# Ledger of designs, part 3: peptides against a protein of PDB entry 5A53

Target 1, 230 residues: chain A of PDB entry 5A53
Amino acid sequence: LVENVKQALFIPGQSCNKNLHDIMVDLSALKKPDMKRFNRKNDIHPFEDMSPLEFFSEKNDCSLMVLMTSSKKRKNNMTFIRTFGYKIYDMIELMVADNFKLLSDFKKLTFTVGLKPMFTFQGAAFDTHPVYKQIKSLFLDFFRGESTDLQDVAGLQHVISMTIQGDFQDGEPLPNVLFRVYKLKSYKSDQGGKRLPRIELVEIGPRLDFKIGRIHTPSPDMVTEAHKKP

## One batch from the design tools (peptide)

Design b1_p30_1_s1 (made by RFdiffusion4, then SolubleMPNN; from b1_p30_1, 18 letters changed)
Fold by OpenDDE base, seed 5:
Formats: sequence, C-alpha cells, structure tokens
Structure b1_p30_1_s1 (fold): chain B 230 residues (1-230), chain A 30 residues (1-30)
Amino acid sequence: as target 1 above (230 residues)
Amino acid sequence: SEELEELLKKLLEELRSKIPSRPVDPEELE
C-alpha cells in the first residue's frame, strides 16, 4: 500500500513576525509540492482550543500543520501539529533560536523539488525519550512522505540532520534540537583507477536550533487507530 | 548501488562527527 504523501499546511498566527514568515517560507520550500500556506494571520491558540486546527485539517486535507507564533515567552514558536482523521493526534512547540540562518545565507544550490531527504539523527534520546521520539516521528512524517522501503539512493540529493544539543539528566531542561539541511554534491574524481565519485555534504539551509516547548501527546485510542493498517 | 550506500554511510558518519554540539557562531562560517 502506497501511503499517500502527507500534505502540510503552514498557518501564520496573529503574532507571526517577519522572521517567522521567512523561516516558514524556507522550511516549507523543502515540503514542496505537498505544502499549502495561508497568507492571512489567524488567531489560533492550539493549547486552549484545538477546534480551529481540526477544521483547517479537514477543509485543506492536511494531516500536518505548522502554526507560526511569537511572544516574549515563546519567541519564534513553530507549533507542529499532526492530525489523524482530521482530529489532533499530537502537537509540539519548537521555538527557533535567534541564531537561525535562511536559505539566502547559504550558497544557492539548485535542488530538484519533490526528492525525499535522507534523515540522520544524533543522540540516543531520539530512540529512548518520549519527547525526542515524538520529534523524530514528526520530522520523518513531515519530510519522508510515503514510507517506501526503497530508499532510492540514486535519487538522494538532500540530508536532513537532527542533533540533540548535549547530554541531559532527568529533571533538567530538554536540550535543543539542531536542524541542518545538506545537499549531496558528487565530484568526478580525476584520480586514477576506480572512479569512486567523491561525495561532499554542502549545507544549504535553513539552519534552525529548536527549543522544545509545550507538548500534546496522542490519546491511547488515537495511537491504536493511527497504527491500524487499512 | 552498494558502493554508493557504503559511501553515504561513511559520509553520514563523518557528518555526525562534524555536527557541532553547539550553535555555530555565524562568524565561524567563513
């Protein structure tokens, strides 16, 4: 069963600023063609009322949403939302640190739209800690699209790297997640014999350091339903 | 295909070693 590619909807919140708009544009470019953006600001508070997001999920046929908000307490906040059956499955606030870089800050490399990125995750907590498991799952759902067992290595142009920034203990604030995007650049080695292509990773942006905010976890019933193969 | 996968694995390992555990200061990107 080819799982349909999940569509993403990017929503400017009422407090969306220029920086968040620019980040939204660049991050959403990696999701093309499976992306929609609202041009109007929407007054949405997903941790108070989820109903507007469920409405937008259904009306736009989008199982992925990103709400862009900013406040003094939650600066450059990207709320990532997943829906199942147009109902909220999970939510996570990821606040972009001020040291972010846009695509314009990197050497413009042409990339083919619609190629699936390879992911790399650094940090054991991505496989053990519930919050980082959710982040891993979210980003895989967001950018991999259909789970094809065939990683067509021949079509691989992009690598998305996600790194947990340092070690942490129980009761400590969760370390940031470092989001990096690289392009694979193949060079013909003119060096003798086996023409092994030299492959280099070139950072292309955006560069985002995510501070973890509030989280909504799925109900056990929704987990069971979402894992039911049709 | 296998040679490319092996090269990608090595490249990803190298990438993992080079990924800064700290935010890179924009000035260090020269």
Scores: peptide ipSAE 0.024, ipTM 0.521, DockQ to the pose 0.018
Fold by OpenDDE base, seed 4:
Structure b1_p30_1_s1 (fold): chain B 230 residues (1-230), chain A 30 residues (1-30)
Amino acid sequence: as target 1 above (230 residues)
Amino acid sequence: SEELEELLKKLLEELRSKIPSRPVDPEELE
């Protein structure tokens, strides 16, 4: 089965700043080779008019898009967009907190491009709360794709961890999602005849704390169509 | 190998335990 790996398009918005550009570069590096980046700023307001994104989805054959914008209300905003049949399926604004770390802030480790990450999700809301379920689905779809063959474990190089920052009740502001990337580092243990490799997780970046913003959810009809196996 | 998958599961469980439910200051992960 040729896994149709979803292609991602990273779009700098008109308000894209240096920090967002750097974040875009680092996050998009995890999606290589299945990633395109625009070099020019585009004046796109997806919650006002989605048509430019649908056009870009079709023109670039990308079912994943990330729009980089920044304002006083939505600082360091990454709008994640998914399309189905080049129509907007869902959108979510994830604003990067100012405490972000770039790949340059971590020890440069050699990384093999094109290996699928393993995901870890911390927080029950990833399975129960609709917004966090969407985030979980989005990031799995973005970096892993639909088919998780157990064979991908043999090629496991890195782990993406997503953690909900604390508990919350209904009606409270949604806690941030802590995005962390770790590399598996294998050490030869010199102790005794059974050379079980010691494996350690080393943070490699980027480190992003996502504040949840606006959300667009798919119509029930689009959900039904997207779940129809061809 | 099944052993590597088990080790990975354990490591992921350990990671889950070490990933603080609260934002840990990057200084505490050193």
Scores: peptide ipSAE 0.023, ipTM 0.512, DockQ to the pose 0.019
Fold by OpenDDE base, seed 3:
Order: sequence, then structure tokens, then C-alpha cells
Structure b1_p30_1_s1 (fold): chain B 230 residues (1-230), chain A 30 residues (1-30)
Amino acid sequence: as target 1 above (230 residues)
Amino acid sequence: SEELEELLKKLLEELRSKIPSRPVDPEELE
């Protein structure tokens, strides 16, 4: 079974700055080898015209895209795009807060490329609220692809944690999503005959706090089509 | 396996303990 691992394309927008570029590099490192990056800035405004993204999806055979833009209203904005049949399925703006940490800010830990991360989601809204459901679906789709839970455990090297920052009520601004990446470090504990492996989580970065921006949701027809293909 | 479930439970518990409830200042990572 050829695991149809979804390919990701990282696109620097015209307003992409050094910080966003660095974030792009670090986040995309977690998607290796199933990742492409453009080296040139592209003037793309996905909420005004989606056609350039559909073109890039088809041309690069990438069903996942991340557009890196920054403005006064949408600073450090990562627009995550999914396509189905090279048509836009959904989009979400996730703006990185200024308190971000790069991989260089953490102890350099070597990792094996191509191992799928385990995900943990903290916050009931990931299972109830449509926006957080989309975020959960997006990140699972982005990093895990179609693989089974059992295979994910056997190759468990990374844990991606996504936490909703606090509780919220209807009509309140949506809390940020705290994105954290940990490496699992197994230690042989030689204590007293029971070799229970001690596992430690070590943060490896990047550390990103995502502010939720604009969202594009799929049409009912696209939802139906996307669910028909295994 | 039961061992795997136990390991996952422990990992999840440890992870929950390390998850910041608020944005962590960059200086707290030193």
C-alpha cells in the first residue's frame, strides 16, 4: 500500500519577512521529506483569489500549502490551505505571536527524518467547535497523513501538542492555539530488575502560539467528494 | 498491547504537565 502521504508546499508571500522565513524553515523541517519550499516570494492573496494556489497545488502535486504573509492586521500570518483535486478545500489563517521560538533556541537534538509525530490535543473545543475541529483535522492531515495509530507508536519520536489557551464562551474571541513540539527520549532505567523505560519529553521547537484569523470552509459538495475517496 | 497503552497514558500525562496554559516567555526556555 503506497501511503499517499500528502505533500506540503511552503510559499513565501510578497510580505514574507525574515521571521516568517525562519518559522517556515523550522515548521517545514517537521514535514520532511514530504515538503517543498519556494525560494521566491509570490504575490498571493488567497482570500481574494484562490486560483494561484490551485495552480500551485496542481503544478507541484501538493494537497497542502502554507502561505507566509505579514501585515499590520495579520502579523506573522501562516495561511494553511488544503486542496482536494487541486481545488481549494479549506483555508485557515494562523498568526504566529511574537513570543515564538525557533529550533535554534532549543538544544539541538538529532531526529530521524520521515517519522510521523504523535499528536495531543488539549481543549474540549477541538472536538466540539467547528474552527478547532478544522485546526485539529488540518494538523493531523498535515503531519500524520493516512497512517494507522499502531504505526505511529512504533516510530514515535516526536509529539506535537496543540492546546487551546483557556476557556471561551460563544461570541468571545477564539483563544490562541499553543503549538509545541517535543522529542521523546527513552532512558533505560536500571532500577531494581524491572527495566521500565523512562520516557522524557524534551521540547525541540518550534514554539508557536497561533492566533486564529480568517477561515474558508469547504462547500457541502466538496465535503461529500473528499469523504468518498479513501 | 497493554504495555503500549500504559506507555501512552504516561506520555500523555507527562505531556499534559508540560503543556503551558499560557504563552511562555522566550526567556523561560533558558
Scores: peptide ipSAE 0.022, ipTM 0.519, DockQ to the pose 0.018
Fold by OpenDDE base, seed 1:
Structure b1_p30_1_s1 (fold): chain B 230 residues (1-230), chain A 30 residues (1-30)
Amino acid sequence: as target 1 above (230 residues)
Amino acid sequence: SEELEELLKKLLEELRSKIPSRPVDPEELE
């Protein structure tokens, strides 16, 4: 069974800065080996013209894309794009807050390339609110793909935690999503003859607080087609 | 943060209990 692992393409936009580049490098490290990066800046405005992204999706055989842009209104903006049949399925802008931490800000823990992370979602809105449901779906698709087997659990080294920052009411600005990455450390516990491994979570980075920006939702027809593929 | 880590620890313990005890590679046990 060839796991249909979705490939990701990271695209620096024309306004991509050093901070965004560093964030891109660190986030994309979690997607290795199933990741490509462009070295050249591309002038892409996905909410104005999606055609360049569809072209890149097809040309690179990538169903996941991340566009890195920055402006005064949308600082440190990561536009996450999914395609279906090389057509835009959905898009979401996630702006990284200035309090971000890179992998270099944490103790360098080696992680095995190609291991699927476990996800944890904190906040009821991930299951009820359309935007947070899209975020949940996006990140699961981005890092896990469709199937988790017992082997994925046995090889579990990383936990990605996504938390909605506080409660909100209808019509209020959507709270940020707190993105955290932990490595599992197993310690030998010599308590009482049963060596129960003590498991600790160690934050490894990156640490990203995502402010939600613009969203493109899939057409009902594309939703139906995407769910029909086994 | 601490509550989340505890919840994650419990979730991981539950997950490990469902994983058939593959020999943990002794090299990853510090």
Scores: peptide ipSAE 0.027, ipTM 0.552, DockQ to the pose 0.018

Design b1_p30_1_s4 (made by RFdiffusion4, then SolubleMPNN; from b1_p30_1, 14 letters changed)
Fold by OpenDDE base, seed 4:
Structure b1_p30_1_s4 (fold): chain B 230 residues (1-230), chain A 30 residues (1-30)
Amino acid sequence: as target 1 above (230 residues)
Amino acid sequence: SEKEEEELKKKLEEERSKIPHRPVDPEEEE
């Protein structure tokens, strides 16, 4: 089965700043080669009118979009959008906290483009809470595409870690999601005739703490259509 | 070999369990 890897479109909004641009560049590097970036700012307000995003989805053949905006209320906001049949499926605002680190803040390591990351999710809410389920689904869909059961473990180069920052009760503000990227380093340890590969995790960036913002959930009909196996 | 893949999977699961919930400061490994 040739997996149709979902293409991503990164869109600078009108309020896109240098920090968001740099974050966009670094995050989109993890999606290469399956990524497009607009160089021009676009005046898009996805929670007011979704039609421009549906148009961009169709025109660019991208089922994944990220809108980069910043305001006093929503600083460093990355709106992640998924489409199904070029119609909006879901949206989530993820605001990057000021403590972010770029790829330049880490040791430059050689990276092979196009290798699928392994994911790790820390926090029970990723499997129970609807918002964190959406985030889990989104990031899996965004960076891994379809889960082939055959993880070519030999081809595993990097790990994306997503952690819910602490516990929360119903009605409390949703904790941030800590996004981390690690490279796997394999060392041949010559320990006493057993060549056990030692594996180490090295953070490579970007480092992003996401504050959860507004959410658009799919209609029940769109959920049913999206889960229909072709 | 299947054994190397199983050992690599096991080590990946072990390293998955070691992924710090907090960023390990890369300066603590110098």
Scores: peptide ipSAE 0.018, ipTM 0.430, DockQ to the pose 0.020
Fold by OpenDDE base, seed 2:
Structure b1_p30_1_s4 (fold): chain B 230 residues (1-230), chain A 30 residues (1-30)
Amino acid sequence: as target 1 above (230 residues)
Amino acid sequence: SEKEEEELKKKLEEERSKIPHRPVDPEEEE
């Protein structure tokens, strides 16, 4: 089975700053080898015209894209885009809060390229609320791909944790999503002659708090097509 | 929080317990 691993394209927008560049580098490192980055800034406004993104999706054979932009209204904005048949399926703006940490802020740990992360989701809204369901789907699709074989768990070196920051009611602003990355460190504990495997979680970064922005949802027709397994 | 890390550790231990113990590659102990 050729794992049809979804390729990601990271695109610096015209307003991409140093912080977003550094975040882009660190977040894209988790998607290696299935990642491309543009070195040039591109003037793209996805919520005004989607056609440049569809063009980049097709030309780069990337069904996943991340546009890095920053403005006074949308500071440190990562627009995550998915395509189906090189057409826009969905989009979501995730703005990185100023409290972010880069990989350089953590202890350097060895990381094997190409291993799929385990995901953990904290917050009931990831299963019930449409926006958080889309975020859950997006991040699973982005980093794990469609195939989760038991082999992925045997090679498990890192965990991505996504937490909804607090409770909310209908009509309230949607809480941030806390993105955390942990390396699994296995220790042999010599407790009482039974070597019990002790697992420690070590945060490796990046640490990102995502504020939810604008969303584009797929058409019912595109949902039906995307769920048609070939 | 420490509690979230403990719950995460527990879930990871539960998932790892279902994996047939392949010999831990010695490179993970450095």
Scores: peptide ipSAE 0.018, ipTM 0.425, DockQ to the pose 0.018
Fold by OpenDDE base, seed 3:
Structure b1_p30_1_s4 (fold): chain B 230 residues (1-230), chain A 30 residues (1-30)
Amino acid sequence: as target 1 above (230 residues)
Amino acid sequence: SEKEEEELKKKLEEERSKIPHRPVDPEEEE
């Protein structure tokens, strides 16, 4: 079964600023060709009314959405939304810290469009804590879609690293998630012996530190329906 | 060849293990 790659829609909110626009452009470049962007700002408040997002999901055939908003309380906020059957499945606010780096801050490298990144997750909470499990699931779903086991290793160009910034106890504020993107460089040694290719990791951007905001979790019924294999 | 793919997978796993699990303290790269 060639499972259809999930399409993403990037939506500028009414409060979208230049920094969020630049972050949106760079992050969405990693999702090409399976990405749409709106050029117009839309007045959407997803934690007050979800119906405009459900309408956009259906109209654009996009099961992934990212809303770009900024306020004094929620600066540089990326709301990630997933839909199932064009209904809201889950939502999470990820606020980009001011120390972000764009693709222009790194050495320009050529990339093949449409190659699926490898993911690495650092921190035990990605497997145990419900919020970090949702983040792990979201980013895997966003960039890989459904795992075809046959990722030809020859096609692997990018690594996305996600790290929980420090340890935390129950009841403490959730640590930030550090988002990093690397290109894999293979060097063939020109010396005529069968020397195993050397692999190097080169950071390519964007560099984003995500502060966790508000979360909407799916109902148990929606979890059951979304896990039913057709 | 399958053997070259296995060696490449092993090296990718080795390089994946070198990805910093913590922010590299910018002071440790001086």
Scores: peptide ipSAE 0.013, ipTM 0.399, DockQ to the pose 0.020
Fold by OpenDDE base, seed 5:
Structure b1_p30_1_s4 (fold): chain B 230 residues (1-230), chain A 30 residues (1-30)
Amino acid sequence: as target 1 above (230 residues)
Amino acid sequence: SEKEEEELKKKLEEERSKIPHRPVDPEEEE
C-alpha cells in the first residue's frame, strides 16, 4: 500500500510574530509541494479546545498541522498536531530557541522540491523515552511520509538531523532537540585511481533548537485504529 | 558537532553503498 503523502497545514495563531512567520516559511519550504499556509491569524488554543483544528484538518484535507504562537511563557511556540480521520491524534509544543537560523543565513543551494529527506536521530532516548519517540515519529511522518524504498536513497539530496542536547535523568527537564538540515554534496575525489565518492554535508537551514512544551498523547483506541493496516 | 557530522557522513556512505549505482544526473556535478 502506497500511503498517501500526508499534507501539512501551517496556521499562524493570534500571537504569531515575524520570527515565527519566517520560521514557518522556511520550515514549510521543506514540505513542498505537500503543504498549505494560512495567511490570516486564527485565535486557536489547542490545549483548551481542539475542535477548530479538527475542522481545519477536515476542510483542508491535512493530517499534519503546525500552529504558530508566541507568549512570555511559550516564546516562538510551534504546536505540531497530527490527526487521524480528522480527529486529533497527538500534539506537541516545540518552542524555537532565540539562536535560530533561517535559510537566508546559509549559502543558497539549489535543491529539487519534493525529494524525501533522510533522517538521522542522535540520542538513545529517541528509541526509549515516550516523548522523544513521539518527536521521532512526528518528524518522520511530517517529512519522510512512507517507508524509504532503496530507490529514494539514490535521489537523496537532503538530510534532516535531530539531536537530543545532552543527557538527562528521570524527573529532569527534557533536553532540547537540535534540528539541522544538510544538503549532500558528492565529490569525485581522484585519490589514486579509486574514485571513492566523497560525500560532504552542507548545512542549508533552517537551524532550530526545540524546547519541549505541552504534549497530548493519543487514546489507546486511536493508536489501535491508526496502526490498523487496511 | 564535527564528530556527529562524521558519524552522519559514515551512515550516509553506508546507506549509499547499499544502493545500486544509478547514474547521478550530470546536472548536479556543476
Scores: peptide ipSAE 0.017, ipTM 0.427, DockQ to the pose 0.018

## One batch from the design tools (peptide; made by RFdiffusion4, then SolubleMPNN)

Design b2_p15_7_s1
Fold by OpenDDE base, seed 5:
Structure b2_p15_7_s1 (fold): chain B 230 residues (1-230), chain A 15 residues (1-15)
Amino acid sequence: as target 1 above (230 residues)
Amino acid sequence: SEYEAKLAELLAKLQ
């Protein structure tokens, strides 16, 4: 079974700034080698016209896209787009809070390109609330693709942690999603002749707090088609 | 495995 790793395209929008560019570079590094980046800004407004994104999806053979835009209303906005058959499946705006940290803010650790992360999701809403279910699905799809293969724990290099920032009630604003990336460090502890593996988590970045913005959900028909196993 | 148990422990601390 050829692992159909989904390719990602990172697109600077017209309003892309230096901070968003830096975030784009760092986040896309986790998607290597299955990532493309545009160097030129593109005037794309996906919630007004989706056609340019569908064109880019087809032209670049990318089923994942991230549009980088920033405005007063939607500062540091990463619009995550998925396509199916080069048509828009879903979209979500995730705005990066100002407290973000780049890879350069952390100790440089050796990283093997192409290893898939393990995910952890903290918050019951990831399993129950439609928006957080979409976020969970998106990030799993973005970094792991459709591979159901149990990653050999021995090959596990890094963990992506996604946490819903606090509890919320119906009708309240949706809490931010805290995105954290950790590297697993295994130490051989020689304690009394028993080599107990000591595992430590070291944050490697980027550190992103995502504020949830606008969402486009797929039609029921598209959901059915996208889940049809070939 | 002991590795899996330690991983689970660490992941539980992130929750």
Scores: peptide ipSAE 0.026, ipTM 0.637, DockQ to the pose 0.044
Fold by OpenDDE base, seed 3:
Order: structure tokens, then C-alpha cells, then sequence
Structure b2_p15_7_s1 (fold): chain B 230 residues (1-230), chain A 15 residues (1-15)
């Protein structure tokens, strides 16, 4: 079975700046080799007209897209888009807080390109709240891909952690999602003649705190069609 | 899995 690994397209919007470009480069590095990046800015407003994104999805054979824009109202905004049959399935705006860290801010560790990360989700709302369920689904779809063979566990080098920043009640603003990336390091600890493998997590970046913005949810018909295809 | 549980524990210590 040819793994139908979902390809990602990173698109700088017209308002893309150096910081967003750097974030784009670092986040897209985690999706190698299954990513493309545009070098030119594109004037795209996905919540006003989705047609340009559907065109790019089909032309580039990418079912995942990330649009990089910044404004006074939506600073450092990453719009994550998924398509099904080259039509928009869902969209979500995730704005990167100013406290972000790039890969260059961490100790450079060599990693093998193409290894699938493990995920951890902290916060009950990832399983119950519609918005956080969409975020969970999106990031799993984006970085893990469709097939997890047991062989992937033996090659596990990376962990992506997503944490909801605090508790919230109905009607309150949605807390940020803390995005962290770790490398697993195995140490041979010689304690008392028994070599117990010690596993440590080392943060490798990028470090991103996401503020949730606008959301587009799929139509019921699109949901039904997406679940019918194996 | 036991691995996921250990990973969750490790991550909880990093927060």
C-alpha cells in the first residue's frame, strides 16, 4: 500500500514579514520531505474567497496548506487549511504569540528527515470541545500522516506536545495552545550493574504559542464523503 | 500504550 502521505504547501501572504517567514521555514522543516514553500507573496484572503486555495491545492497536489499573514488585528497569523478532493474541508487561524522561539534558539540536534513524530495532548477539551478537536485532528493529520505501523515506534525520535493553556468555561475566550517539539534521547544509565535505559526529552523547537482565530468547519456532506473514502 | 503513558509523564515534568 503506497502511503498516501499528505503534502503541505506553505504560502506567504501579502502581509508576510521576516518573523513569519522564519516561523514558516522552521515549522515546514518538520514536514520534510512532504512540503512545498512558495517564495513569492500571494494576495489571498481565505475567509473572503477560498477559490485561490482550491486552485493551489489541485495544481500542487497538496491537501494541506498554511497561509502566513499579519495585521494589527491578526498578528503572526497562520491559517491552516485542509482540502478534500481539492475542495476546502476546514480552516483555522492560529496566531503565533510574540514569545516564539526558532530552531536557532535551541541546541542544534541532528534528526532523521521523514520520521513520524509522536503526539501528546494535554487538556480534556482536545477530546470534547469542537475547536480543540479540530486542532488535534489537524496537527495529527499534518505531521503524523495516515499510516502508523509498529515499525514507526522503533524509529521514534520526535515528540510534538500540544497543551491547552489553562481551564475555561463555556462562553469564555478559548485559551492558547502551546506547541512544543522534543527530541527523545536514550541514555544508558549504569545503576548498580543494571543498564536501565533512561529516556530524556530535549526541546528542539520551534516553540509556538497559538492564539485561536477564525474557523471554517466542513459541511455535513463533506464530512460524510471524507469518512467514506478509505 | 505504556510508551504513551511514560511519554505523558515525561512531558508533564517538562511543563
Amino acid sequence: as target 1 above (230 residues)
Amino acid sequence: SEYEAKLAELLAKLQ
Scores: peptide ipSAE 0.027, ipTM 0.673, DockQ to the pose 0.042
Fold by OpenDDE base, seed 2:
Order: sequence, then structure tokens, then C-alpha cells
Structure b2_p15_7_s1 (fold): chain B 230 residues (1-230), chain A 15 residues (1-15)
Amino acid sequence: as target 1 above (230 residues)
Amino acid sequence: SEYEAKLAELLAKLQ
């Protein structure tokens, strides 16, 4: 079965700054080869008019989009958009906190393009809370693609970890989601009898703390259509 | 596999 890997389009908005550009470059590198980037800024306001995004989705055959914008109210904002049939399915604003780290801030390690990440989600809300369920679904959809049954452990190069930053109660502001990327490093232990391979996790970046912003949820009809397996 | 078990253990430590 040829995996229908969803293609991502990264779009700099009109207010895209250098930091967001750098974040875009680094995050999009994790989506290679299934990624396109626009080099030009586009004046798109997805929560006001979604039509330009639908147009870009269709024109570029990308069911995933990320719009990079920044304002005083929504600094370092990455709007993640999914489309179905080139129509907007859902959107979520994830604002990158100022404490972000780029790939350049970590030790450069060799990376094979096209290997699927393993995911880890820390926090019960990823399975129970609607917003965090959407985030989980989004990131799985974005980086993992379709679940091939063959999780060939031999093909595991990296782990994407997503953690909800602390506990929260109903009505409280939603905690940030901590995005971390690790490379799996296997060591041959030459020590004595049982050659147990040592595996280490090395953070490779980017390191992003996402503040949750505005959300657009799909219509029930669109949910039903999108879940129809072809 | 033993590798999978160790990976699971490592991942559990990230939790």
C-alpha cells in the first residue's frame, strides 16, 4: 500500500519575522520530503477569510498548511490548518514562546530524511480534552502520516515528544504544549557477556513551547467525510 | 524485541 503521505505547505504571513522564519525552516525540515515552503509573504488572515488557504491547498495539493504570523497579541503564531477535499477541516493557533531553540542550538547529528518519527504524548488531556485531542491528532497527522502496521523499529530515528505543561482545571487557561524532538542513538556496549544495546535519546531540536490560541473545529458532516477511509 | 522493550523504557522515562 503506497502510503498517501499528507503534504505540508508552510506559508509566511505578512507579519512573519526572522524568528518565525527560522522556526518555520527548522520545523519544516522534520516534514521533508513532504513539505513545500513559500518564499513570499502572503497576507492571509485565516480566522477572517479561509478562502486563500483553500486555494493554496488545492493549487499545491497540500492538505496540511502552516501559516506563520506575529503580532503583539499573537506573537510567533503558527496557525496549523488541515484541509479535506481542499476545504478547511480544522485550524489551531500555536504560538511559540520566546524560549524556543533552533536546530542550530543543538549538536548537529546526522538525520535521514523520510523516516517516520515515533510520538510520545505526556498528559491525560491529550486523550480527553477536545483541544488537546485536536493537537494530538494534528501532530500525528502532520508528521507520522498514515499508520503503517510495520513499525519497523529499525526505521526509528527520532522521537517527537509532546507534553502538556502542568495540570489544569476546567475554566483555567490551557497549559502550553512542550514540543521536543529526540534522536535515538544506539550504542554497542562492548562490555562482557550480555550485549544489551544501549539506546540514548539526544535532543536535536527544534524546542518549541506552544501557547494555544484560536481554534476552528470541523463541521460534523466534514468529520464524517474525512474519516471515511477510501 | 529487546530493542523495542528498551525503547519503551526510554520513552517511559520521558513521560
Scores: peptide ipSAE 0.024, ipTM 0.638, DockQ to the pose 0.048; fails the geometry check
Fold by OpenDDE base, seed 4:
Structure b2_p15_7_s1 (fold): chain B 230 residues (1-230), chain A 15 residues (1-15)
Amino acid sequence: as target 1 above (230 residues)
Amino acid sequence: SEYEAKLAELLAKLQ
């Protein structure tokens, strides 16, 4: 089965700043080799006009896009876009909190490009609440792709952890999503008889706390089409 | 899987 790995396009918006650029570089490194980055700023406002994104999706053959913008109202905003048939499927704004950490803030560890991450989701809302379901679906689609062979576990080098920051009730503001990346490190315990491999998680970055912004949900027709496996 | 359970346990200890 040829893995139809979705390609990602990272787009600096007109208001992209140095911090967002650095975040873009670090986050996109996790998507290598299935990633393109624009070096030039593009004046795109996806919630006003989606047509430029559809054009870029088709032109670059990318079904995943991330637009980097920043304003007073939407600081450090990463708009995640998915397309189906080069048409917008869904969009979500995820604003990076100021407490972010870059890869340079962590100990550099060896990384094999092209290995799929394991995901962990902490919070019941990832399975029940429509917004968090979309986030879960998006990140799985973005970094893991559709086909997980059991062989992916044997080659597991890193884990992406997504945690909902606290409990919330209906009508309350949606808690942030804590994005963390860990490397699995196996230690040979030299202690006697049973060599149980000790596995440790080492945070490798980036560390991002996402505040949820605006959302575009797919039409029922697009949902039906996207779930029709060819 | 047993691996996912161990991973979840490890992650819970890191938080």
Scores: peptide ipSAE 0.020, ipTM 0.614, DockQ to the pose 0.043

